Peptides against a protein of PDB entry 3OIQ. Designs and how they scored, part 187

Target 1, 212 residues: chain A of PDB entry 3OIQ
Amino acid sequence: KNRIFVSSSKDFEGYPSKAIVPVQFVALLTSIHLTETKCLLGFSNFERRGDQSQEDQYLIKLKFKDRGSERLARITISLLCQYFDIELPDLDSDSGASPTVILRDIHLERLCFSSCKALYVSKHGNYTLFLEDIKPLDLVSVISTISTKSTNSSKHSSSELISECDLNNSLVDIFNNLIEMNRDEKNRFKFVKLIHYDIELKKFVQDQQKVL

## One batch from the design tools (peptide; made by RFdiffusion4, then SolubleMPNN)

Design b1_p30_1_s1 (from b1_p30_1, 14 letters changed)
Fold by OpenDDE base, seed 5:
Structure b1_p30_1_s1 (fold): chain B 212 residues (1-212), chain A 30 residues (1-30)
Amino acid sequence: as target 1 above (212 residues)
Amino acid sequence: SSLLEQLQKTLEELFKKSLPLILEELANLP
């Protein structure tokens, strides 16, 4: 089945009430909820739903059934957090209690851009997104991709053709939404509060603010 | 990077184990 690129979490409102659809989107990691029984990753593009930006617009489930698959989920979370320089409590604690990780509002400290592949699974009008793959994106690479209208089709090999345009448009939309949040005095999000706020990000934000 | 390769491998293994359960959830929900 062809994978569908999703630009908005609202697209799922039009999806079939009984289906399995492979999807892909790009969003910011906003939350991690790892317990003994489940793992949930929250993502958002901060699309406005009324007057407020919503967190966790994409709830992605990691399903495990046994200690072996639970360990793989824990390793997945550890590796993602290592990539994004997110501090986790020690997940390898020999204490026979499964480690619990609850992180929220990750986007207030770090912009964790992620390209996600998931299965949309619906029954009786309810749906769940199950994780297939996550590619974490480097912020410098994201900024460069937006700034350089990549007219250079570097023929990266035959992996699933996301339109480079769809990815770039979604990245631009996310930054535009973050700029609007940064301008709102009531919004907790501020670029200057990001741990990785540097001269490059500052310049990029200033240049984007002039176009909006 | 070695980190990204480890992440991809881990996700592939996890998804392979989870996929049967995802399909069963669709079948067995009343």
Scores: peptide ipSAE 0.650, ipTM 0.938, DockQ to the pose 0.934
Fold by OpenDDE base, seed 1:
Structure b1_p30_1_s1 (fold): chain B 212 residues (1-212), chain A 30 residues (1-30)
Amino acid sequence: as target 1 above (212 residues)
Amino acid sequence: SSLLEQLQKTLEELFKKSLPLILEELANLP
């Protein structure tokens, strides 16, 4: 079965009540919930949902049952946090207690763009998204991609059915949503509060704000 | 590159271990 690109987490409301569907989406990492028994990653594209929270629109589960798979989940979280420069408490502390990590509102300090592959698994109308893969995206690369691809639709890059267009459109939509949140005085998100807010990001946001 | 390669390898190994459990959850749900 081909992997389906998902532009909105609302798309899952139309999905089969009993299925396994490989999916892919692009979103910002918003939360990490690592406990002794489970790991959950929250992602959002900040699509407007009325008065509902825009956080954790995609809740991705890492399932483990043994110490070996738990360790792999912990290493996964450590490596993601190293990539995004997220401070974690030492997960390797020799204290025989499984480290608990609870991070929320990550997007208020860092834009952690991620291309996620997951399995949509549904039964009886409820679903769970299980992690298959995460590709962290560098913010400079994201900005460059959005800025340059408005001109060159090169038709010819081959075999993966998920068009570079779907990725780019999702990245643009996320930035547009963030710009709207930044304009809203009631919204906690502000670009100037990002730890990595630099001249390049400032200029990019200013240029995008003129088009919106 | 090394960090991303380590992440990819870790995720592949984790998914390979988790997939049987995911399939078992589907089979055993009433």
Scores: peptide ipSAE 0.649, ipTM 0.937, DockQ to the pose 0.929
Fold by OpenDDE base, seed 4:
Structure b1_p30_1_s1 (fold): chain B 212 residues (1-212), chain A 30 residues (1-30)
Amino acid sequence: as target 1 above (212 residues)
Amino acid sequence: SSLLEQLQKTLEELFKKSLPLILEELANLP
């Protein structure tokens, strides 16, 4: 089955009922909700959706049923958080209590760019997105990718199922949305409040702000 | 990186275990 690239979570409003559609999108990790019974990852492109929360536009479920699959979900969360330098409470504590992790508004402290593969599963008009795969993206690599698009149409035929154009357009759109949020005095998002805010990110944001 | 390889391997294993349950959920949804 061909995987569909999704540029907006609004695209799912037009998706068929009673379907399984493999999808892929690029977004920022915004929330983690791990409990004994479920794991949910929130992602957002911060597309303006009227008065709706811009957080968790993509709610991705990790489904588990047994201790073995629950452990894999916990390991997944641990590895993601290690990659993004997100501090978690010790998930490996031998305390017989399943660790609960509730993180929100992750994007206020860290830009966690992620390429996600998921299954859109719908019945009776309701849908759930199930995680298939997540590739965390390095911020330096994201910045470099956006910055280099101005000069070299080098035909790197990366046989990745997504056009390099779709990925790059989504990354640009995310940054543009973050720039708008940063300009809004009422918005809590500010680039200068990011833990990893450096000279490179500062320069990149300043250069992008001149184009918008 | 070793971290990304571990993540991918973990996700592959998790998805392989979850996929039957996802299909069952679709079948059993009212």
Scores: peptide ipSAE 0.650, ipTM 0.938, DockQ to the pose 0.919
Fold by OpenDDE base, seed 2:
Structure b1_p30_1_s1 (fold): chain B 212 residues (1-212), chain A 30 residues (1-30)
Amino acid sequence: as target 1 above (212 residues)
Amino acid sequence: SSLLEQLQKTLEELFKKSLPLILEELANLP
């Protein structure tokens, strides 16, 4: 089955009530919820949904059933946090209790761009997204990708079905949404509050703000 | 990067273990 690129989490409202659909999207990591029984990753593109929370628009589940798969979920979270320079509370609690990680509003401090592959699994109109794969994206690479007019369609092989255009459009949309949030005095998101707010990001945001 | 390779490998292993459970959850739903 071809993987479907998802530009909005609203797209799932039109999906079959009983299906398994491989999907992919790009979004910012907004939350991590790891417990002994489940791991949930929240992602958002910050698409405006009226007065609804823009957080956790994509709730992605890592399913595990045993200590071995739970360990893999923990390693996944550790590696993601290491990539994004997210400080985890010491997972080394000497207490034989499985470490609980609860992080929220990650996007307020760090822009954690992520390309996610997931299984949309629906029954009776309800759905769950199960993580297949996550590729964290470097912010410098994201900025470069948006800033460079994608002229190089490298004819790389037909198997990665997601148009480079779809990825780029979604990255642009995310930045546009963040710019709108930054302009909104009521919104907690501000670029200047990002830990990694540097000259490059500042310049990029300033240049994008002129186009919007 | 070594980090990305480790992440990918971990996710592949996790997904391989989770997929049967995901399919079972679908099958057992009435």
Scores: peptide ipSAE 0.650, ipTM 0.938, DockQ to the pose 0.888

Design b1_p30_1_s2 (from b1_p30_1, 12 letters changed)
Fold by OpenDDE base, seed 3:
Structure b1_p30_1_s2 (fold): chain B 212 residues (1-212), chain A 30 residues (1-30)
Amino acid sequence: as target 1 above (212 residues)
Amino acid sequence: SELLKQLQQALEELFKLSLPDILEELENLP
């Protein structure tokens, strides 16, 4: 089955009630919920659902069933957090209790852009997204990609590759949504509160704000 | 980067181990 690019978490409302569909999306990491029995990653593109931008629009499950697969899940989370410079409590505690990690509102401190591959698995009208792959994206690379998008429409219409255009469109949409959130006085998100807020990000946001 | 390679390897292995149980969750519908 061909992988489907998902631009909105609402796309799943139109999906079959009993199916397995490979999907891909790009979003910001918003939460991590690691327990002894499961790991959940929250992602959002901050698409407005009514008057509010919602966190955790994409809830992605890492399933594990034994200590070996649990260890792989913990390694995965550790490596992901290392890439994004997210401080985790020491997961390596020799105390035989697997530490619980609960991080929320990650996007308020860090823009963790991620290209995710998942399996949509639906049963009885409910669905679960299972993580297949995550590619963390560097913010400088994201900014560069958005800024240069106006010139390189390479028409590589190969039916199997999710178009680079779809990824780039979603990255633009995310930034536009963040700009709207930043303008909203009721929204907790502010670019100036990001730990990595620098002159480059500031300039990019200012330039993008002139187009919106 | 080496970090990205390790991340992809861990995810691939975890997904491969989990896939049978994911499929079973779909089949065990009454």
Scores: peptide ipSAE 0.649, ipTM 0.931, DockQ to the pose 0.847
Fold by OpenDDE base, seed 1:
Parts: C-alpha cells; sequence; structure tokens
Structure b1_p30_1_s2 (fold): chain B 212 residues (1-212), chain A 30 residues (1-30)
C-alpha cells in the first residue's frame, strides 16, 4: 500500500473504522511519556482547533511486550533526546526500577522538527498510531529549505517531488502557526524563550513575520 | 550521522518485534 502523507490530524476523522493505513507526517515533538508498560510521543503542527489544546495532535505509540523490546524503546528515546539535546534522567541507572520519563511542552524550549512514519490502526471507530520510523530534522536545514524554495522549482521526479513538496509545505505551515502563537500574548510559546534561539533563527522569524 | 543510524536501527528492530502484536490487536479484539 502507498504511504499517505498527512497534513492534519483531522484527516483521521475520515479514515476507515477498521483499517491499517501507513501514514507519514511532519510535526514538532511536544511530549514524551515513557513508563514500564508503554511509550507515547506527542507531536503537533499547531494547527488552530478553536479552543482545544494545540499540543499532542499526533499521539504516537511505541509498543513493547518484554524486557528486550522495552530496552529498545528506551534506547530509541535516549538517542532521540540526544539528537535534540533534551536532558533525560539517567535511563541506564542499574536500579531495577524502570525509570519513568514524562516530558511535556518540549516546543516551549526546543523546536524538535520530526518526519514520522506510522501505522494508523483503527477498530470500532477508535484509532492508534504506531511508530514505524522517526527522522529528526535539523533546524538550520529546515530554515534553509524554507528560505531557498522561494526561488528554485527544480524538476525532480513526480513521486519524490510530491513527498518533498508536502514536507516543505508542512514545515512552512508549522512556522506560520508558531509565528501566530508568538504574536498572541496569551500563548506561552515565544521564540526568544527557546534555548537555541540564535541570530539565524531571529532573522528568519523577522523575515517571515513581514510576509504574514 | 552515527547517531541517526543507531536511531533508525533501534526503531526498525522495535517495529519488527511489535508488528505481530499490532496485527493481533485487529484480529483478536472481540
Amino acid sequence: as target 1 above (212 residues)
Amino acid sequence: SELLKQLQQALEELFKLSLPDILEELENLP
């Protein structure tokens, strides 16, 4: 089956009540919930949903059933956090208690852009998204990609073009949503409060704010 | 990077181990 690119988590409301659908989306990592029994990753593109929280629009499950698969889930979370420079409590502590990790509002401190592949699994009208793959995206690379696309429509192959266009459109939409949140005095999100807020990000945000 | 390769390998292995149980959730739920 072809993988479907998802631009909004609302698209799942139109999905079959009993199906497996491979999906792909781009979003910011917003939460990590690792326990002894499950791991959940929250993602958001910050699409406006009226008065609903814009956090955890995509709730992605890592399923494990034994100590071996639990260890792989922990390694996965450690490596992901290492890439994004997210501080975790020592997951490798020899204390036989499986450490619980609960991180929320990650986007308030770090912009963790992620390209996710998941399985949409539905039964009886409810669904779960299971993580297949996550590609963390470098913020400098995201900024450069958005900035350069204003000039060069280079002719690559139609199927790769669709996926690259969908990715880039989603990245633009996320930044536009973040700019709107930054302008809202009631919103906790502010670019200047990001730990990695630098001159490049400042300039990019200032230039995008002139177009919106 | 080596970090990204290790992440992808861990995810691929975890997904392969989890896939049977994901499929059973569709078949065996009453």
Scores: peptide ipSAE 0.649, ipTM 0.931, DockQ to the pose 0.920
Fold by OpenDDE base, seed 5:
Structure b1_p30_1_s2 (fold): chain B 212 residues (1-212), chain A 30 residues (1-30)
Amino acid sequence: as target 1 above (212 residues)
Amino acid sequence: SELLKQLQQALEELFKLSLPDILEELENLP
């Protein structure tokens, strides 16, 4: 089956009540919820949905059933957090208690852009998104991609035809939403509070703010 | 990077192990 690019988590409202659909989206990592029994990753594009929290618009499940698969989920989370410079408690502790990790509002400190592949699985009108793959995106690379409008299809032979246009449009939409949040005095999100707020990000945000 | 290769490998292995149970959830939910 062809993978579907998803621009909004509202797209799932139109999906079949009983289906398996491979999907892909781009969003910011907003939360990590790792316990002994479950692993959930929250993502958001910060699309406006009234007065509701814009966190965790995409809730992605890592399924494990045994200690071996649980360890693999922990390794996955550790490696992801290492890429984003997110500090985690020691997940490898030989102490027979599996460490619990609960992180929220990650986007308030770090812009963790992620290209996610997932399985949409629905039954009885409810759905779950299961993680297939996550590609963390470098912020400098994201900024450069948006700025250059690079029609240069460097045929990176990633065998999955992600429309480069869909990716770029989604990244632009995320930044536009973040700019609106930054302008709102009631919103906790501020670019200047990001740990990695530098001159390049500042300039990019200022240039985008002039177009909006 | 080596980090990204390790992440991809861990995800591929985890997904491969979980996929049978994900498919069963579609059949066995009452």
Scores: peptide ipSAE 0.649, ipTM 0.931, DockQ to the pose 0.925
Fold by OpenDDE base, seed 4:
Structure b1_p30_1_s2 (fold): chain B 212 residues (1-212), chain A 30 residues (1-30)
Amino acid sequence: as target 1 above (212 residues)
Amino acid sequence: SELLKQLQQALEELFKLSLPDILEELENLP
């Protein structure tokens, strides 16, 4: 089956009640929930959903069943956090209790842009998204991609079934949503509170705010 | 980066190990 690009997690409301569908989306990492028995990653594009939380719009499950697969899940989380410069408690502590990691509101400190491949698995109208792959995106690369979107369709490699347009549109939408959140006095999100807030990001946000 | 390669490898291995059980969740739910 061809992979489907998902621009909104609302798209899943129209999906078949019994299916396996390979999907891909772009979102910010918002939460990590790692326990001895499960790993869940929360992602959001911060699409306005009325009174619903804008966090964890995509709940992605890493399934593990044994100590070997659990170790792979822990390694995956460690490597992902290392890429985004997220501090984790020592996951390798020889203390016989598997460390529980619960991180929330990651987007308040770091913009962790991620291109996710997942399997949508539904039965009886309920669904689970299982992680297939995650590509963390560098913020400088995201900013450059959005800024250059108007001029150069750089033919990057034809192997990803997703049009560069869909990726770029989703990245723009995320930034627009973040700009709206930043303007809202009731919203906790502020660009100036990001640990990685620099002159480049500041300039980019200021320039995007003039277009919105 | 080497970090991204390691991440991708870990994910590919984890997904490969998990895929049979993911498929079973579709079949065995009553």
Scores: peptide ipSAE 0.649, ipTM 0.931, DockQ to the pose 0.912

Design b1_p30_1_s3 (from b1_p30_1, 14 letters changed)
Fold by OpenDDE base, seed 2:
Structure b1_p30_1_s3 (fold): chain B 212 residues (1-212), chain A 30 residues (1-30)
Amino acid sequence: as target 1 above (212 residues)
Amino acid sequence: SELLKKLQETLKKLYELSLPYILEELEKLK
């Protein structure tokens, strides 16, 4: 089955009630919920949805069943957090108890751009997204990609079905949504509150704000 | 990066272990 690029989590409302569909999307990591029984990653593109929370628009599950697979999930989360410089104090606990990690509102401190491959699995109108692959995106690379309007539609090889255009459009949309949130006095998101807020990000945001 | 490689390899292993079960759970519901 061909992988479908998803620009909005609303797209899933139109998906079959009983299906298995490989999907891919780009979003910001917003939450991590790791317990002894489940691992969930929340992602969002911060698309406006009326009065609904803009957080965790994509709830992605890492399925595990035993201690071995649980360990793999824990290692996955640790490595992901290490990539984004997210501190996980609870993972280092030598206590034989499986560490619980609950992080929320990650986007308020760090912009953790992620390209996710997932398996959409629906039954009886309910669906679950299972994480297949994740590619953390470097913020400098994201800024550069948006700024350099990559006209190079070079026909790179058939295996990654996502057009460079779809990725870029999604990244632009996310930034535009963040800019709108930053302008909203009621919204908790502010670029200046990001731990990694630097001169480069400041300039980029200022320039992008002029286009909106 | 080495970190990204380790992340993706770990996740791949987890996914491969989980996939048969995810598929079976759907078949039992046919």
Scores: peptide ipSAE 0.656, ipTM 0.929, DockQ to the pose 0.734; fails the geometry check
Fold by OpenDDE base, seed 1:
Structure b1_p30_1_s3 (fold): chain B 212 residues (1-212), chain A 30 residues (1-30)
Amino acid sequence: as target 1 above (212 residues)
Amino acid sequence: SELLKKLQETLKKLYELSLPYILEELEKLK
């Protein structure tokens, strides 16, 4: 089955009411909700949607049904947080109580760019996205990719089914949306409040602000 | 990285274990 690249979570409004569709998107990690019974990851590209919250535009489920699969979900979340330098309470506690983790507004502290593969599953007009694969993207690599987009027709034959063009366009759109949020005095997002705000990111934002 | 490899391998195992259940939930409603 061909995997569909999704540029907006609004695309799912046009999807069949009863279907299974492999999809892929690029977004920022915004939330983690791990409980005894479920794991949800929130992602967003911060597309303007009127009065709707710009966070958690993609709600991605990790499903588990037993202690073994629950452990795999906990390990997955731990490893993801280690990759993004997100501080978690020790999930490996031998205490027989399933740890609950609720993180929100991750994008206010860290830009966690992620390329996600998911399974769209719809029934009776409702849908769920199930996480199949995740590729965290380094901010330095994202900045470099956006900055060189005009010059590098380098046909990297990455066997990845995503058009390099679709990925790059989505990354640009996310940054443009973040710049708009940063300019809005009512928006809590500010680049200077990011834990990893450095000279490189500062310069990149300043240069992008001149083009917008 | 080794971290990324472990992440993707763990998630793959979880997905493979969940997939039969996801498919069954669709069949019970046919």
Scores: peptide ipSAE 0.655, ipTM 0.928, DockQ to the pose 0.713; fails the geometry check
Fold by OpenDDE base, seed 5:
Structure b1_p30_1_s3 (fold): chain B 212 residues (1-212), chain A 30 residues (1-30)
Amino acid sequence: as target 1 above (212 residues)
Amino acid sequence: SELLKKLQETLKKLYELSLPYILEELEKLK
C-alpha cells in the first residue's frame, strides 16, 4: 500500500474505524514517555485547536512485549536523545529496574524536527500510531529547506518519495505556528529560550515574521 | 551518520518484532 503523507493529525478523524494504513508526517518532538510497559513519543505541528493543548497531537507508540524488545526500545530512545542532544537519565542502570523516562515540553528548549513513518491501526473507532521509522532533521537543514525553494533531490534515500512540496509546506506551517506562539504572551514557547537559539535562527524568524 | 544508521536499524528490528503482535491483536478483537 502507498504511504500517505499527513499534514494534520485531524486527518485521522476521517480515517476508517477499522484500518491499517502506512502514514508519514513531519512534526516537532514534544514528549517522551518510557515505562516498564510502554514507550510513547509525542509530536506536534502546533496546529491551532481552540483551547486544547497543542503538544502531543501525534502520539506514537513503540511496542515491546519482552525484555529483548524493551531493550531495543530503550536503545532507540537513547539514540534519538543523543541525536537531539537531550539529556537522559542512565538507561543502562545495572539495578535491574527498568528506567522510567518522562520528558515533557521538549519544544520549549529544543526544536526537534522529525520525519516519521508510522502505521495507523484503528479498531472500533480508536486508533494507535506505531513508529516504523524516524528521521531526525537538523535545524540548519530545515531552515535552508524553507529558505531555498530549491528541490534538494535527496539522492540517497530510496524511501518512498514524500513529495518535497508536502514536507516543505509542513515545515513552513510549523514555523508559522511557532511564530504565533512566540507572539502570544500567554504561550510558554519563546524562541529566545531555546538552548540552541543563535544568530541564524534569529535572522530566519525575523525574516519569516515579515511575511506573516 | 553512524548514529542515524544505528537508530534506524534498532527501530527497524523493534518494528519487525512488534508487527506480528500488532496484527494479531487486531484479529483477536474481531
Scores: peptide ipSAE 0.654, ipTM 0.928, DockQ to the pose 0.841
Fold by OpenDDE base, seed 4:
Structure b1_p30_1_s3 (fold): chain B 212 residues (1-212), chain A 30 residues (1-30)
Amino acid sequence: as target 1 above (212 residues)
Amino acid sequence: SELLKKLQETLKKLYELSLPYILEELEKLK
């Protein structure tokens, strides 16, 4: 089956009650929940959903069942955090206790753009998303992609079915949502509070704010 | 980057190990 690009986590409300569907989306990493029994990654595009929290709109599971697979999950989380410069407690501690990591509201400090491939698995109306692949996106590259309106339909081969358009549209939507959050005095999100807030991001945000 | 490669390889291995179990969970509920 072809992978489906998902622009909103609301799309899953229309999905079959019993299905396996490979999906892909772009979102910001918002939470990490690693315990002895499970690993969950929260992602969001910060789409407005009434009075509900905008965090963790995509809850993605890393499944492990033994110590070997648990170790792979821990290594995966460690490497992901290394990529985004997220400080974690030492997950490799030889202390026989499985490290518990609970990070929330990551987007308040860092914009961790991620292209995720997942397996949608539904049964009896409930679904779980299982992480298949993740591609962290560099913020500079994201800003550049949005700014250039790259109409360059690079003839990249038909196999990666995400239209460059779908990716770009999702990135634009995320930034627009963040700009709205930044304008809202009640919202905790502020661009100036990001650890990596620099002149380039400042300029980009200022330019985008003029278009909205 | 080498970091990205290691991340994706590790996750791929985890996914491949988990996939049979994920599929089995669907079959048991037929």
Scores: peptide ipSAE 0.656, ipTM 0.929, DockQ to the pose 0.798; fails the geometry check

